# Peptides against a protein of PDB entry 3HTU, part 3

Target 1, 75 residues: chain A of PDB entry 3HTU
Amino acid sequence: RRPEEWGKLIYQWVSRSGQNNSVFTLYELTNGEDTEDEEFHGLDEATLLRALQALQQEHKAEIITVSDGRGVKFF

## One batch from the design tools (peptide; aimed at target 1 Y27 R70)

Design b1_p9_5 (made by RFdiffusion4)
Pose (drawn by RFdiffusion4):
Structure b1_p9_5 (pose): chain A 75 residues (1-75), chain P 9 residues (1-9)
Amino acid sequence: as target 1 above (75 residues)
Amino acid sequence: MNPDEFRPV
């Protein structure tokens, strides 16, 4: 599955829950306790990063760099 | 969001 297909799915989960301006770590998206039964749970951070970059190009997300890791804000 | 879950890619 390509980066942008994951991106669409990631974006849909965020939008439907009312988290349209929420900040997430990349880890908690693929490994967190809120996304355990989500389809993208277990996705590697490299593919996730690319899916997020695709969303950023669509102005749907902003990737945040915080020293020892990565996060993202959704719009 | 949990800040303790920041991980390098």

Design b1_p9_5_s1 (made by RFdiffusion4, then SolubleMPNN; from b1_p9_5, 5 letters changed)
Fold by OpenDDE base, seed 5:
Structure b1_p9_5_s1 (fold): chain B 75 residues (1-75), chain A 9 residues (1-9)
Amino acid sequence: as target 1 above (75 residues)
Amino acid sequence: MDLSKLRPV
């Protein structure tokens, strides 16, 4: 899958899951229990980042970088 | 993993 395709899957999950959280760490998206059954679970961080960057270009997400990690806010 | 939900330090 291309990053854009991964991004679509991720955003679909965010949209349909009814999750109250709008902010996720990158780790949570690929290693957390909430996404354990999702196709993107276990996705390497580099590919995940590219997927999220694609969503960011669409103004559907904002990647957050702090001193000790990265995450994403979905819109 | 808890990164304090990426709140600014």
Scores: peptide ipSAE 0.338, ipTM 0.829, DockQ to the pose 0.182
OpenDDE base, seeds 1, 2, 3, 4: peptide ipSAE 0.335, 0.305, 0.302, 0.323; ipTM 0.826, 0.819, 0.819, 0.822

Design b1_p9_5_s2 (made by RFdiffusion4, then SolubleMPNN; from b1_p9_5, 5 letters changed)
Fold by OpenDDE base, seed 1:
Structure b1_p9_5_s2 (fold): chain B 75 residues (1-75), chain A 9 residues (1-9)
Amino acid sequence: as target 1 above (75 residues)
Amino acid sequence: MDLSSLRPV
């Protein structure tokens, strides 16, 4: 799958679970219990970041990068 | 650095 396709799957999960406007760590998305049954569970970090960047271009997510952490907010 | 383990603000 392309990063954009992964992004679509991730965003669909966020929407279905009603977690828009919530903030996640990258770990929660790919290693958390909540996504254990999702196809993107276990996705590598590099591909995950590209997927999230694709969503960010569509204004569906914002990658939060600060000195003491990193996460993503979905809209 | 493991970006996947970093916390959001």
Scores: peptide ipSAE 0.144, ipTM 0.736, DockQ to the pose 0.252
OpenDDE base, seeds 2, 3, 4, 5: peptide ipSAE 0.134, 0.142, 0.078, 0.139; ipTM 0.747, 0.739, 0.684, 0.742; seed 5 fails the geometry check

Design b1_p9_5_s3 (made by RFdiffusion4, then SolubleMPNN; from b1_p9_5, 5 letters changed)
Fold by OpenDDE base, seed 1:
Structure b1_p9_5_s3 (fold): chain B 75 residues (1-75), chain A 9 residues (1-9)
Amino acid sequence: as target 1 above (75 residues)
Amino acid sequence: MDLSNLRPV
């Protein structure tokens, strides 16, 4: 799958689970218990980041990068 | 640095 396709799957999960406007760590998305049954569980960090960047271009997510951490907020 | 382990503020 292309990063954009992964992004679509991730966003669909966020939407279906009603977690829009929530903030996640990258770990939570691909290694958390909440996504164990999702195809993107276990997705490598680099591909995940590219997927999120694709969503960000669509204004569906915002990658939060601060000195003490990183996360992503979905809209 | 492992970005997957980083947390948002």
Scores: peptide ipSAE 0.111, ipTM 0.725, DockQ to the pose 0.269
OpenDDE base, seeds 2, 3, 4, 5: peptide ipSAE 0.109, 0.109, 0.107, 0.105; ipTM 0.721, 0.721, 0.715, 0.727; seeds 2, 4 fail the geometry check

Design b1_p9_5_s4 (made by RFdiffusion4, then SolubleMPNN; from b1_p9_5, 4 letters changed)
Fold by OpenDDE base, seed 2:
Structure b1_p9_5_s4 (fold): chain B 75 residues (1-75), chain A 9 residues (1-9)
Amino acid sequence: as target 1 above (75 residues)
Amino acid sequence: MDPSLLRPV
């Protein structure tokens, strides 16, 4: 899958599980219990980041890389 | 960007 395809799957999970407006770390998305049953569980972090960047381009996510509150927020 | 920036501190 391409990063944007992963992004689609991730966003679908976010939307269907009611996780919009919540903040995740990259680790939580790929290694957390909440996503254990998702296809993107275990996804390498580099690919995950690219997926999130694709979502960010669509204004569906915001990647937070500042010192405080680092993670990704979904809209 | 370093992906590690989005890991728990």
Scores: peptide ipSAE 0.158, ipTM 0.745, DockQ to the pose 0.167
OpenDDE base, seeds 1, 3, 4, 5: peptide ipSAE 0.127, 0.125, 0.119, 0.126; ipTM 0.709, 0.709, 0.701, 0.716; seed 1 fails the geometry check

Design b1_p9_6 (made by RFdiffusion4)
Pose (drawn by RFdiffusion4):
Structure b1_p9_6 (pose): chain A 75 residues (1-75), chain P 9 residues (1-9)
Amino acid sequence: as target 1 above (75 residues)
Amino acid sequence: PLPVLKSFP
């Protein structure tokens, strides 16, 4: 599955829950306790990063760099 | 490898 297909699924989960301006760690998206029964749970951070970059190009997400890791804000 | 952030402080 390509980066952008994960990006569409990631974006849909965020939009439907009312988290349209929420900030997430990349870890919590693929490994957190809220996304356990989500389809993207267990996705590697490299592919996730690429899916997020595709969303950023669509102005649907902003990747945040915080020293020892990565986060993201969705719009 | 990418640095891993498990949670925000």

Design b1_p9_6_s1 (made by RFdiffusion4, then SolubleMPNN; from b1_p9_6 with K6R)
Fold by OpenDDE base, seed 5:
Structure b1_p9_6_s1 (fold): chain B 75 residues (1-75), chain A 9 residues (1-9)
Amino acid sequence: as target 1 above (75 residues)
Amino acid sequence: PLPVLRSFP
């Protein structure tokens, strides 16, 4: 799958589960219990970041990078 | 590349 396709799957989960406007760690998205049944569970960070960047271009997400952490907020 | 962070600061 292309990053954009992964982004679509991730956002579909976010929207379907009512998680819009929520903030996640990158770990939560790919390793958390909440996404165990999702195809993107276990996705490598590099691909995840590209997927989230695709969503960010669509103004559907914002990647948050601070001095000691990274996360993503979905809109 | 930085590792996936488990918690958000």
Scores: peptide ipSAE 0.069, ipTM 0.711, DockQ to the pose 0.667
OpenDDE base, seeds 1, 2, 3, 4: peptide ipSAE 0.063, 0.058, 0.062, 0.060; ipTM 0.726, 0.682, 0.713, 0.722; seed 1 fails the geometry check

Design b1_p9_6_s2 (made by RFdiffusion4, then SolubleMPNN; from b1_p9_6, 3 letters changed)
Fold by OpenDDE base, seed 2:
Structure b1_p9_6_s2 (fold): chain B 75 residues (1-75), chain A 9 residues (1-9)
Amino acid sequence: as target 1 above (75 residues)
Amino acid sequence: SLPRLYSFP
């Protein structure tokens, strides 16, 4: 899958689970309990980041980068 | 890794 395709799957999960406007750490998305049944669970962080960047271009997400880590807010 | 509740306000 291309990053954009992963982004689509991730956003679909966010939407159908009613978590729009929520914030996640990158780790939670791919390693968290809430996504254990999703296809993107276990996705490598590099690919995840590219997927999120694709969503960011569409104004569907905002990657949060702070000194102690990274997260993402979905819209 | 911390859960989102504690990692971000």
Scores: peptide ipSAE 0.144, ipTM 0.738, DockQ to the pose 0.146
OpenDDE base, seeds 1, 3, 4, 5: peptide ipSAE 0.141, 0.138, 0.141, 0.141; ipTM 0.738, 0.734, 0.733, 0.737

Design b1_p9_6_s3 (made by RFdiffusion4, then SolubleMPNN; from b1_p9_6 with P1S)
Fold by OpenDDE base, seed 3:
Structure b1_p9_6_s3 (fold): chain B 75 residues (1-75), chain A 9 residues (1-9)
Amino acid sequence: as target 1 above (75 residues)
Amino acid sequence: SLPVLKSFP
């Protein structure tokens, strides 16, 4: 899958599961218990980041990158 | 300000 396709799957989960406006660490999205049944569980961080960047371009997510960690907020 | 997260690495 392309990053944009992964982004679509991730956002579908966020929307359908009522996780809009929620903030996650990158780890929570791909390694957390809440996403164990999702196709994107276990996705490598590099591809995940590209997927989230695609969503960010669509104003559906905001990547939070600070010196002490990273996360993402979905809209 | 940063949003509240469960944890940060």
Scores: peptide ipSAE 0.057, ipTM 0.688, DockQ to the pose 0.166
OpenDDE base, seeds 1, 2, 4, 5: peptide ipSAE 0.099, 0.114, 0.137, 0.057; ipTM 0.724, 0.736, 0.742, 0.647; seeds 1, 2, 4 fail the geometry check

Design b1_p9_6_s4 (made by RFdiffusion4, then SolubleMPNN)
Fold by OpenDDE base, seed 3:
Structure b1_p9_6_s4 (fold): chain B 75 residues (1-75), chain A 9 residues (1-9)
Amino acid sequence: as target 1 above (75 residues)
Amino acid sequence: PLPVLKSFP
């Protein structure tokens, strides 16, 4: 899958599960219990970031990168 | 300001 396709799957989960406007750490998205049944569970961080960047371009997510960590907010 | 989270990786 391309990053954009992963982004689509991630956003579909966010929307269908009622997680819009929620903030996650990158770890929670791919390693958390809430996403264990999702296809993107276990996705490598590099690909995850590219997927989230694709969503960010569509104004569906905002990647939060600070000196002490990273997260993502979905809209 | 950053949102309050349990932690950042």
Scores: peptide ipSAE 0.058, ipTM 0.678, DockQ to the pose 0.133
OpenDDE base, seeds 1, 2, 4, 5: peptide ipSAE 0.121, 0.117, 0.126, 0.115; ipTM 0.728, 0.726, 0.730, 0.726; seeds 1, 2, 4, 5 fail the geometry check

Design b1_p9_7 (made by RFdiffusion4)
Pose (drawn by RFdiffusion4):
Structure b1_p9_7 (pose): chain A 75 residues (1-75), chain P 9 residues (1-9)
Amino acid sequence: as target 1 above (75 residues)
Amino acid sequence: LPTLKHFPP
């Protein structure tokens, strides 16, 4: 599955829950306790990062750099 | 790359 297909699925999960301006760690998206039964749970951070970069190009997400890791804000 | 599990306060 390509980066942008994960990106669409990631974006849909965020949009439907009312988290349209929420901030997430990349870890929590693929390994957190809220996304356990989500389809993208277990996705590697490299592919996730590319899926997020595709969303950023569509102005649907902003990747945040916080010293020892990564986060993202969705729009 | 490092992995961030929680945002600091």

Design b1_p9_7_s1 (made by RFdiffusion4, then SolubleMPNN; from b1_p9_7, 3 letters changed)
Fold by OpenDDE base, seed 2:
Structure b1_p9_7_s1 (fold): chain B 75 residues (1-75), chain A 9 residues (1-9)
Amino acid sequence: as target 1 above (75 residues)
Amino acid sequence: MPVLKEFPP
């Protein structure tokens, strides 16, 4: 899958699970308990980041960077 | 177990 395709899957999960406006770390999305049954669970961070960047371009997500930490908020 | 945040709350 392309990053944009991963982004679509991730956003679909966010929407279906009612996680909009929730903030996640990149690790939570790919390694958290809440996404264990999702196809994107286990996705490498590099691809995940590209996926989120694609969503960000669509104004569906915002990647938050604070010092050494990063998170993402979905809209 | 809770997943740690990568950025301050």
Scores: peptide ipSAE 0.211, ipTM 0.812, DockQ to the pose 0.234
OpenDDE base, seeds 1, 3, 4, 5: peptide ipSAE 0.192, 0.194, 0.176, 0.191; ipTM 0.801, 0.802, 0.786, 0.804

Design b1_p9_7_s2 (made by RFdiffusion4, then SolubleMPNN; from b1_p9_7, 3 letters changed)
Fold by OpenDDE base, seed 1:
Structure b1_p9_7_s2 (fold): chain B 75 residues (1-75), chain A 9 residues (1-9)
Amino acid sequence: as target 1 above (75 residues)
Amino acid sequence: MPVLKKFPP
């Protein structure tokens, strides 16, 4: 799958799961318990980042990078 | 198990 395709799957999960929190660490998206049954679980961080960047271009997400770590906010 | 949250808002 291309990064944008992964992004679509991730966003679909976020939208359909009815998550109360729209902010996630990159780790919990691909390694968390909440996504264990998703196709993108276990996805490498590099590919995940590219997927999120694709979503960011569509204004569906915002990647947040701080000295303490990285996360993403979905819209 | 809890997920490590090293990214505070």
Scores: peptide ipSAE 0.150, ipTM 0.769, DockQ to the pose 0.225
OpenDDE base, seeds 2, 3, 4, 5: peptide ipSAE 0.068, 0.161, 0.072, 0.154; ipTM 0.714, 0.775, 0.723, 0.775; seeds 2, 3, 5 fail the geometry check

Design b1_p9_7_s3 (made by RFdiffusion4, then SolubleMPNN; from b1_p9_7, 4 letters changed)
Fold by OpenDDE base, seed 5:
Structure b1_p9_7_s3 (fold): chain B 75 residues (1-75), chain A 9 residues (1-9)
Amino acid sequence: as target 1 above (75 residues)
Amino acid sequence: MPVLKELPP
């Protein structure tokens, strides 16, 4: 799958589960209990980041990157 | 719910 395709799957989960406006750590998205049944569970962080960047271009997500850590907010 | 030590406020 391309990053954009992963982004679509991730956002579909966010939308159908009512997680819009929620904030996640990158680890939480791919390793958390809430996404255990999702295809993107276990996705490598590099690919995840590219997927989220694709969503960010569509204004569906905002990646939060600071010296302390990284996360993402979905809209 | 995100862990604050992993995610900036």
Scores: peptide ipSAE 0.058, ipTM 0.700, DockQ to the pose 0.208
OpenDDE base, seeds 1, 2, 3, 4: peptide ipSAE 0.056, 0.056, 0.051, 0.053; ipTM 0.694, 0.708, 0.687, 0.690

Design b1_p9_7_s4 (made by RFdiffusion4, then SolubleMPNN; from b1_p9_7, 3 letters changed)
Fold by OpenDDE base, seed 2:
Structure b1_p9_7_s4 (fold): chain B 75 residues (1-75), chain A 9 residues (1-9)
Amino acid sequence: as target 1 above (75 residues)
Amino acid sequence: MPVLKSFPP
């Protein structure tokens, strides 16, 4: 899958899952318990980042960087 | 063990 395709899957999960929080760490998205059943679980961070960047271009996500930490907010 | 969020809403 291309990063854009991963982004689509991730966003679909975010928008349709029962998650009450729209902010995640990158690690949480690919290694958290909440996404264990998702295809993007275990996705390498580099590809994840590109996927999120694609979503960011669509104004569906915002990658947040504070110091050395990163997260993502979905819209 | 729960995964920590660095940027909670």
Scores: peptide ipSAE 0.246, ipTM 0.831, DockQ to the pose 0.204
OpenDDE base, seeds 1, 3, 4, 5: peptide ipSAE 0.231, 0.237, 0.205, 0.229; ipTM 0.821, 0.824, 0.808, 0.819

Design b1_p9_8 (made by RFdiffusion4)
Pose (drawn by RFdiffusion4):
Structure b1_p9_8 (pose): chain A 75 residues (1-75), chain P 9 residues (1-9)
Amino acid sequence: as target 1 above (75 residues)
Amino acid sequence: EVDLSKLAP
């Protein structure tokens, strides 16, 4: 599955729950306790990063760099 | 802000 297909799915999950301006770690998206039964749970950070970059190009997300890791804000 | 407590251990 390509980066942008994951990106669409990631974006849909965020939008439907009312988290349209929420900030997430990349880890909690693929490994957190809220996304356990989500389809993207277990996705590697590299592919996730690419899916997020695709969303950023669509102005749907902003990747945040915080020293020892990565996060993302959705719009 | 990114919640650092939710980063990988």

Design b1_p9_8_s1 (made by RFdiffusion4, then SolubleMPNN; from b1_p9_8, 3 letters changed)
Fold by OpenDDE base, seed 5:
Structure b1_p9_8_s1 (fold): chain B 75 residues (1-75), chain A 9 residues (1-9)
Amino acid sequence: as target 1 above (75 residues)
Amino acid sequence: MVDRSKLKP
């Protein structure tokens, strides 16, 4: 799958679960219990980042970078 | 593991 395709799957999950406008760490998106049954669970962080960047271009997400790590807010 | 609370804008 292309990053854009992964982004679509991730955003679909966010929307279906009613978690729009929520903040996630990159880790919990691919390693957390909430996404254990999702196809993107276990996705490498590099690909995840590219997927989120695609969503960011569409104004559906905002990648957050802090000294402790990175996260994302979905809209 | 990162605490998401630290990511809140």
Scores: peptide ipSAE 0.228, ipTM 0.808, DockQ to the pose 0.159
OpenDDE base, seeds 1, 2, 3, 4: peptide ipSAE 0.225, 0.225, 0.215, 0.213; ipTM 0.803, 0.808, 0.800, 0.793

## One batch from the design tools (peptide; aimed at target 1 V66 R70)

Design b1_p10_1 (made by RFdiffusion4)
Pose (drawn by RFdiffusion4):
Structure b1_p10_1 (pose): chain A 75 residues (1-75), chain P 10 residues (1-10)
Amino acid sequence: as target 1 above (75 residues)
Amino acid sequence: TLKERAEAEA
């Protein structure tokens, strides 16, 4: 599955829960306790990062760099 | 924590 297909699925989960301006760590998205039964749970950080970059190009997400890791804000 | 620092940066 390509980066942008994961991006669409990631974006849909965020939009439907009312988290349209929420900030997430990349880890919590693929490994957190809220996304356990989500389809993207277990996705590697490299593919996730590319899916997020595709969303940023669509102005749907902003990737945040915080020293020892990565996060993202959704719009 | 990582998430708190990410929220502050945002």

Design b1_p10_1_s1 (made by RFdiffusion4, then SolubleMPNN; from b1_p10_1, 7 letters changed)
Fold by OpenDDE base, seed 1:
Structure b1_p10_1_s1 (fold): chain B 75 residues (1-75), chain A 10 residues (1-10)
Amino acid sequence: as target 1 above (75 residues)
Amino acid sequence: SLLEKIKEKA
């Protein structure tokens, strides 16, 4: 799968799961309990970042960088 | 936590 294809799968999950909190760390998105059954679980962070960047271009996500890590906010 | 920092910045 291409990064943008992963992005599509991730955003589909975000949408259909009805998450109360749309903010994630990059780690919990691919390694957390909530996504254990998803195809993108275990996805390497480099590919994840590219996927999220694709979503960001579509204004569907915002990558957030802080001093000690990164996360993402979905819209 | 990292998550809280991200949420605060978001």
Scores: peptide ipSAE 0.361, ipTM 0.863, DockQ to the pose 0.844
OpenDDE base, seeds 2, 3, 4, 5: peptide ipSAE 0.314, 0.354, 0.361, 0.357; ipTM 0.842, 0.861, 0.863, 0.862

Design b1_p10_1_s2 (made by RFdiffusion4, then SolubleMPNN; from b1_p10_1, 8 letters changed)
Fold by OpenDDE base, seed 4:
Parts: sequence; C-alpha cells; structure tokens
Structure b1_p10_1_s2 (fold): chain B 75 residues (1-75), chain A 10 residues (1-10)
Amino acid sequence: as target 1 above (75 residues)
Amino acid sequence: SLLDKIKEKA
C-alpha cells in the first residue's frame, strides 16, 4: 500500500470508532491496544508519518511535533 | 508524559 492508502485506512478507523478530535502519539496509533485489530497495526513509523501527512493535506489530521516526540490529532 | 505534551499543544 502507498502512504495515502494507509492514510485512508487509518482515517476510516478514526471515523468509524468515533476518534475524531482525539490525539494520539505515533507509537500509540500503530502499537497501542486500541488498534490491535487494525490492518495498520505495526506499521513502520516512517510510512505512518507519510500517511498522516497525506491526511493533513486534506485537513483531516494535524501532526504535532514537540521536542521529545510526535503525535497526531484527527478531525 | 509525551501524550500530555502533545495534548497541550493540540
């Protein structure tokens, strides 16, 4: 899958599970308990970031960078 | 925590 395809899958989960307006660390999104059954669980962080960047272009997510890590807010 | 910092910035 291409990053934008992963982005689509991720956002589908966000929408269907009612996680709009929720904030995740990148690790939590792909390694957390809440996404264990999702296809994108275990996705490498580099590909995840590209997927989220695609969503950000569509104003569906905002990547948040702090000094010691990164996260994402979904809209 | 990292999550807290991210939430504060969001």
Scores: peptide ipSAE 0.310, ipTM 0.841, DockQ to the pose 0.923
OpenDDE base, seeds 1, 2, 3, 5: peptide ipSAE 0.278, 0.253, 0.263, 0.298; ipTM 0.825, 0.809, 0.818, 0.836

Design b1_p10_1_s3 (made by RFdiffusion4, then SolubleMPNN; from b1_p10_1, 7 letters changed)
Fold by OpenDDE base, seed 2:
Structure b1_p10_1_s3 (fold): chain B 75 residues (1-75), chain A 10 residues (1-10)
Amino acid sequence: as target 1 above (75 residues)
Amino acid sequence: SLLEKLKEKA
């Protein structure tokens, strides 16, 4: 899958999950319990970042950087 | 935590 395709899968999960919390660390998005059943679980961080960057270009996500790591907010 | 920091910045 291309990064854009991964992004689509991730955003589909976000949209259908109904979770109130739309902010994730990169780690919990691909390694957390909430996504254990998703195709993108276990996705390498480099590919994940590219996927999220694609979503960011579509204004569906915002990658957030702080001093001790990165995460993402979905819209 | 990192998550808390992210939520604060978001």
Scores: peptide ipSAE 0.504, ipTM 0.905, DockQ to the pose 0.841
OpenDDE base, seeds 1, 3, 4, 5: peptide ipSAE 0.427, 0.449, 0.473, 0.470; ipTM 0.886, 0.892, 0.898, 0.898

Design b1_p10_2 (made by RFdiffusion4)
Pose (drawn by RFdiffusion4):
Structure b1_p10_2 (pose): chain A 75 residues (1-75), chain P 10 residues (1-10)
Amino acid sequence: as target 1 above (75 residues)
Amino acid sequence: SLKEKAEEKA
């Protein structure tokens, strides 16, 4: 599955829960306890980073750099 | 923590 197909699925999960301006770590998206029964749970951070970059190009997400890791804000 | 730093940066 390509980066942008994961991006669409990630974006749909965020939008439907009312987290349209929420900030997430990349880890908690693929490994957190809220996304355990989500389809993208277990996705590697490299592919996730690419899916997020596709969303950023669509102005649907902003990737945040915080020293020892990565996060993302969704719009 | 990482989540707190990410929220502060945002």

Design b1_p10_2_s1 (made by RFdiffusion4, then SolubleMPNN; from b1_p10_2, 3 letters changed)
Fold by OpenDDE base, seed 2:
Structure b1_p10_2_s1 (fold): chain B 75 residues (1-75), chain A 10 residues (1-10)
Amino acid sequence: as target 1 above (75 residues)
Amino acid sequence: SLMEKIKEKA
C-alpha cells in the first residue's frame, strides 16, 4: 500500500470508531489496544508519518510535534 | 506525558 492508501484506512477507522478522543501519539495509533484489529496496526512509523502527511494535505489531520515526540489530531 | 503535551498543543 502507498502512504496515501494507508492514510485512507486510518481515517476510515477514525471516522467509524466513534471515539471522542481524536488525538493520538504515533505509537498508540499503530501499537495501541484501540487499533489492534485494524489493518494498519503494527505499521512502521516512517510509513505512518507519510500516511498522516497525506491526510494533513487533505486537512483531515494535523501532525503535532513536541520536544519528546509526535502525535496527530484527526478532523 | 507525551500524550498530555500533544493534547495541550492540539
Scores: peptide ipSAE 0.483, ipTM 0.903, DockQ to the pose 0.876
OpenDDE base, seeds 1, 3, 4, 5: peptide ipSAE 0.477, 0.458, 0.465, 0.481; ipTM 0.901, 0.897, 0.899, 0.903

Design b1_p10_2_s2 (made by RFdiffusion4, then SolubleMPNN; from b1_p10_2, 4 letters changed)
Fold by OpenDDE base, seed 5:
Structure b1_p10_2_s2 (fold): chain B 75 residues (1-75), chain A 10 residues (1-10)
Amino acid sequence: as target 1 above (75 residues)
Amino acid sequence: SLMDKIKEKA
C-alpha cells in the first residue's frame, strides 16, 4: 500500500470507530490495544508518518511534535 | 506524559 492508502485506512478507522478522542501518539496508533484488529496495526512508524503527512495535506490530520515524541490530531 | 504534552499542543 502507498502511504496515501494507509492514511485512508487510518482515517476510516478514526471516523467510523466512534472514537471520542481524536488525539493519538504515533505509537498507540499502530501498537495500541484499540487498533489491534486493524490492518495498520504494526505498521512501521516511518510509513505511518508518511501516511499521516498525506492526511495532513488534506487537512484531515495534524502531526504534533513535542520534546518526547510525536502524535497526531485527526479532524 | 507524552499524551498530555501532545494534547496541550493540539
Scores: peptide ipSAE 0.514, ipTM 0.911, DockQ to the pose 0.865
OpenDDE base, seeds 1, 2, 3, 4: peptide ipSAE 0.495, 0.496, 0.481, 0.484; ipTM 0.907, 0.907, 0.904, 0.904

Design b1_p10_2_s3 (made by RFdiffusion4, then SolubleMPNN; from b1_p10_2, 4 letters changed)
Fold by OpenDDE base, seed 5:
Structure b1_p10_2_s3 (fold): chain B 75 residues (1-75), chain A 10 residues (1-10)
Amino acid sequence: as target 1 above (75 residues)
Amino acid sequence: SLMEKIKEAA
């Protein structure tokens, strides 16, 4: 899958899963318990980042970088 | 925590 395709799958999950929080660390998005059954679970962080960057270009997400790591806010 | 830092930055 292309990064954009991964981004679509991730965003679809966010939109339809009924999540109360729209902020995630990159780690929990692909390694967390909440996404264990998703196709993108286990996705390497490099590919994940590219997927999120694609979503960011569409104004559907914002990648957040802090000293201890990275996260993402979905819109 | 990392999550708190991210939330604060969001």
Scores: peptide ipSAE 0.497, ipTM 0.901, DockQ to the pose 0.866
OpenDDE base, seeds 1, 2, 3, 4: peptide ipSAE 0.488, 0.487, 0.475, 0.478; ipTM 0.898, 0.898, 0.895, 0.896

Design b1_p10_2_s4 (made by RFdiffusion4, then SolubleMPNN; from b1_p10_2 with K3L E7K)
Fold by OpenDDE base, seed 1:
Structure b1_p10_2_s4 (fold): chain B 75 residues (1-75), chain A 10 residues (1-10)
Amino acid sequence: as target 1 above (75 residues)
Amino acid sequence: SLLEKAKEKA
C-alpha cells in the first residue's frame, strides 16, 4: 500500500469509530488498544507519518510536532 | 506535556 492508501484507511477508521477525542499520538494509532483489529495496526512510524502527511495535504489532519512528542489531530 | 494538553483540549 502507498502512504496515501494507508491514510485513507486510517481516516476511515477515525470517521467510522466516531472518536470523541480527535487528537492521537502517533503511537496510539499504530500500537494502541483501540486499533488492534485495524489493518494499520503495527504500521511503521515512517510510513504512518507519510500517510498522515497525505491527509494533511487534504486538510483532513494536522500533524502536531512539539519538543515532548508528536501527534495528529483529525478533522 | 503540550501534546497531552492538546488532547485534553480536543
Scores: peptide ipSAE 0.182, ipTM 0.752, DockQ to the pose 0.437
OpenDDE base, seeds 2, 3, 4, 5: peptide ipSAE 0.179, 0.176, 0.180, 0.179; ipTM 0.752, 0.752, 0.754, 0.754

Design b1_p10_3 (made by RFdiffusion4)
Pose (drawn by RFdiffusion4):
Structure b1_p10_3 (pose): chain A 75 residues (1-75), chain P 10 residues (1-10)
Amino acid sequence: as target 1 above (75 residues)
Amino acid sequence: TLKEEAEAAA
């Protein structure tokens, strides 16, 4: 599955729950306790990062750099 | 924590 297909699915999960301006760590998206039964749970951080970059190009997400890791804000 | 720093950066 390509980066942008994951991006669509990631974006849909965020939009439907009312988290349209929420900030997430990349870890909690693929490994957190809220996304356990989500389809993208277990996705590697490299593919996730590319899916997020695709969303950023669509102005649907902003990747945040915080020293020892990564996060993202969705729009 | 990482989440708190990410929220502060946002």

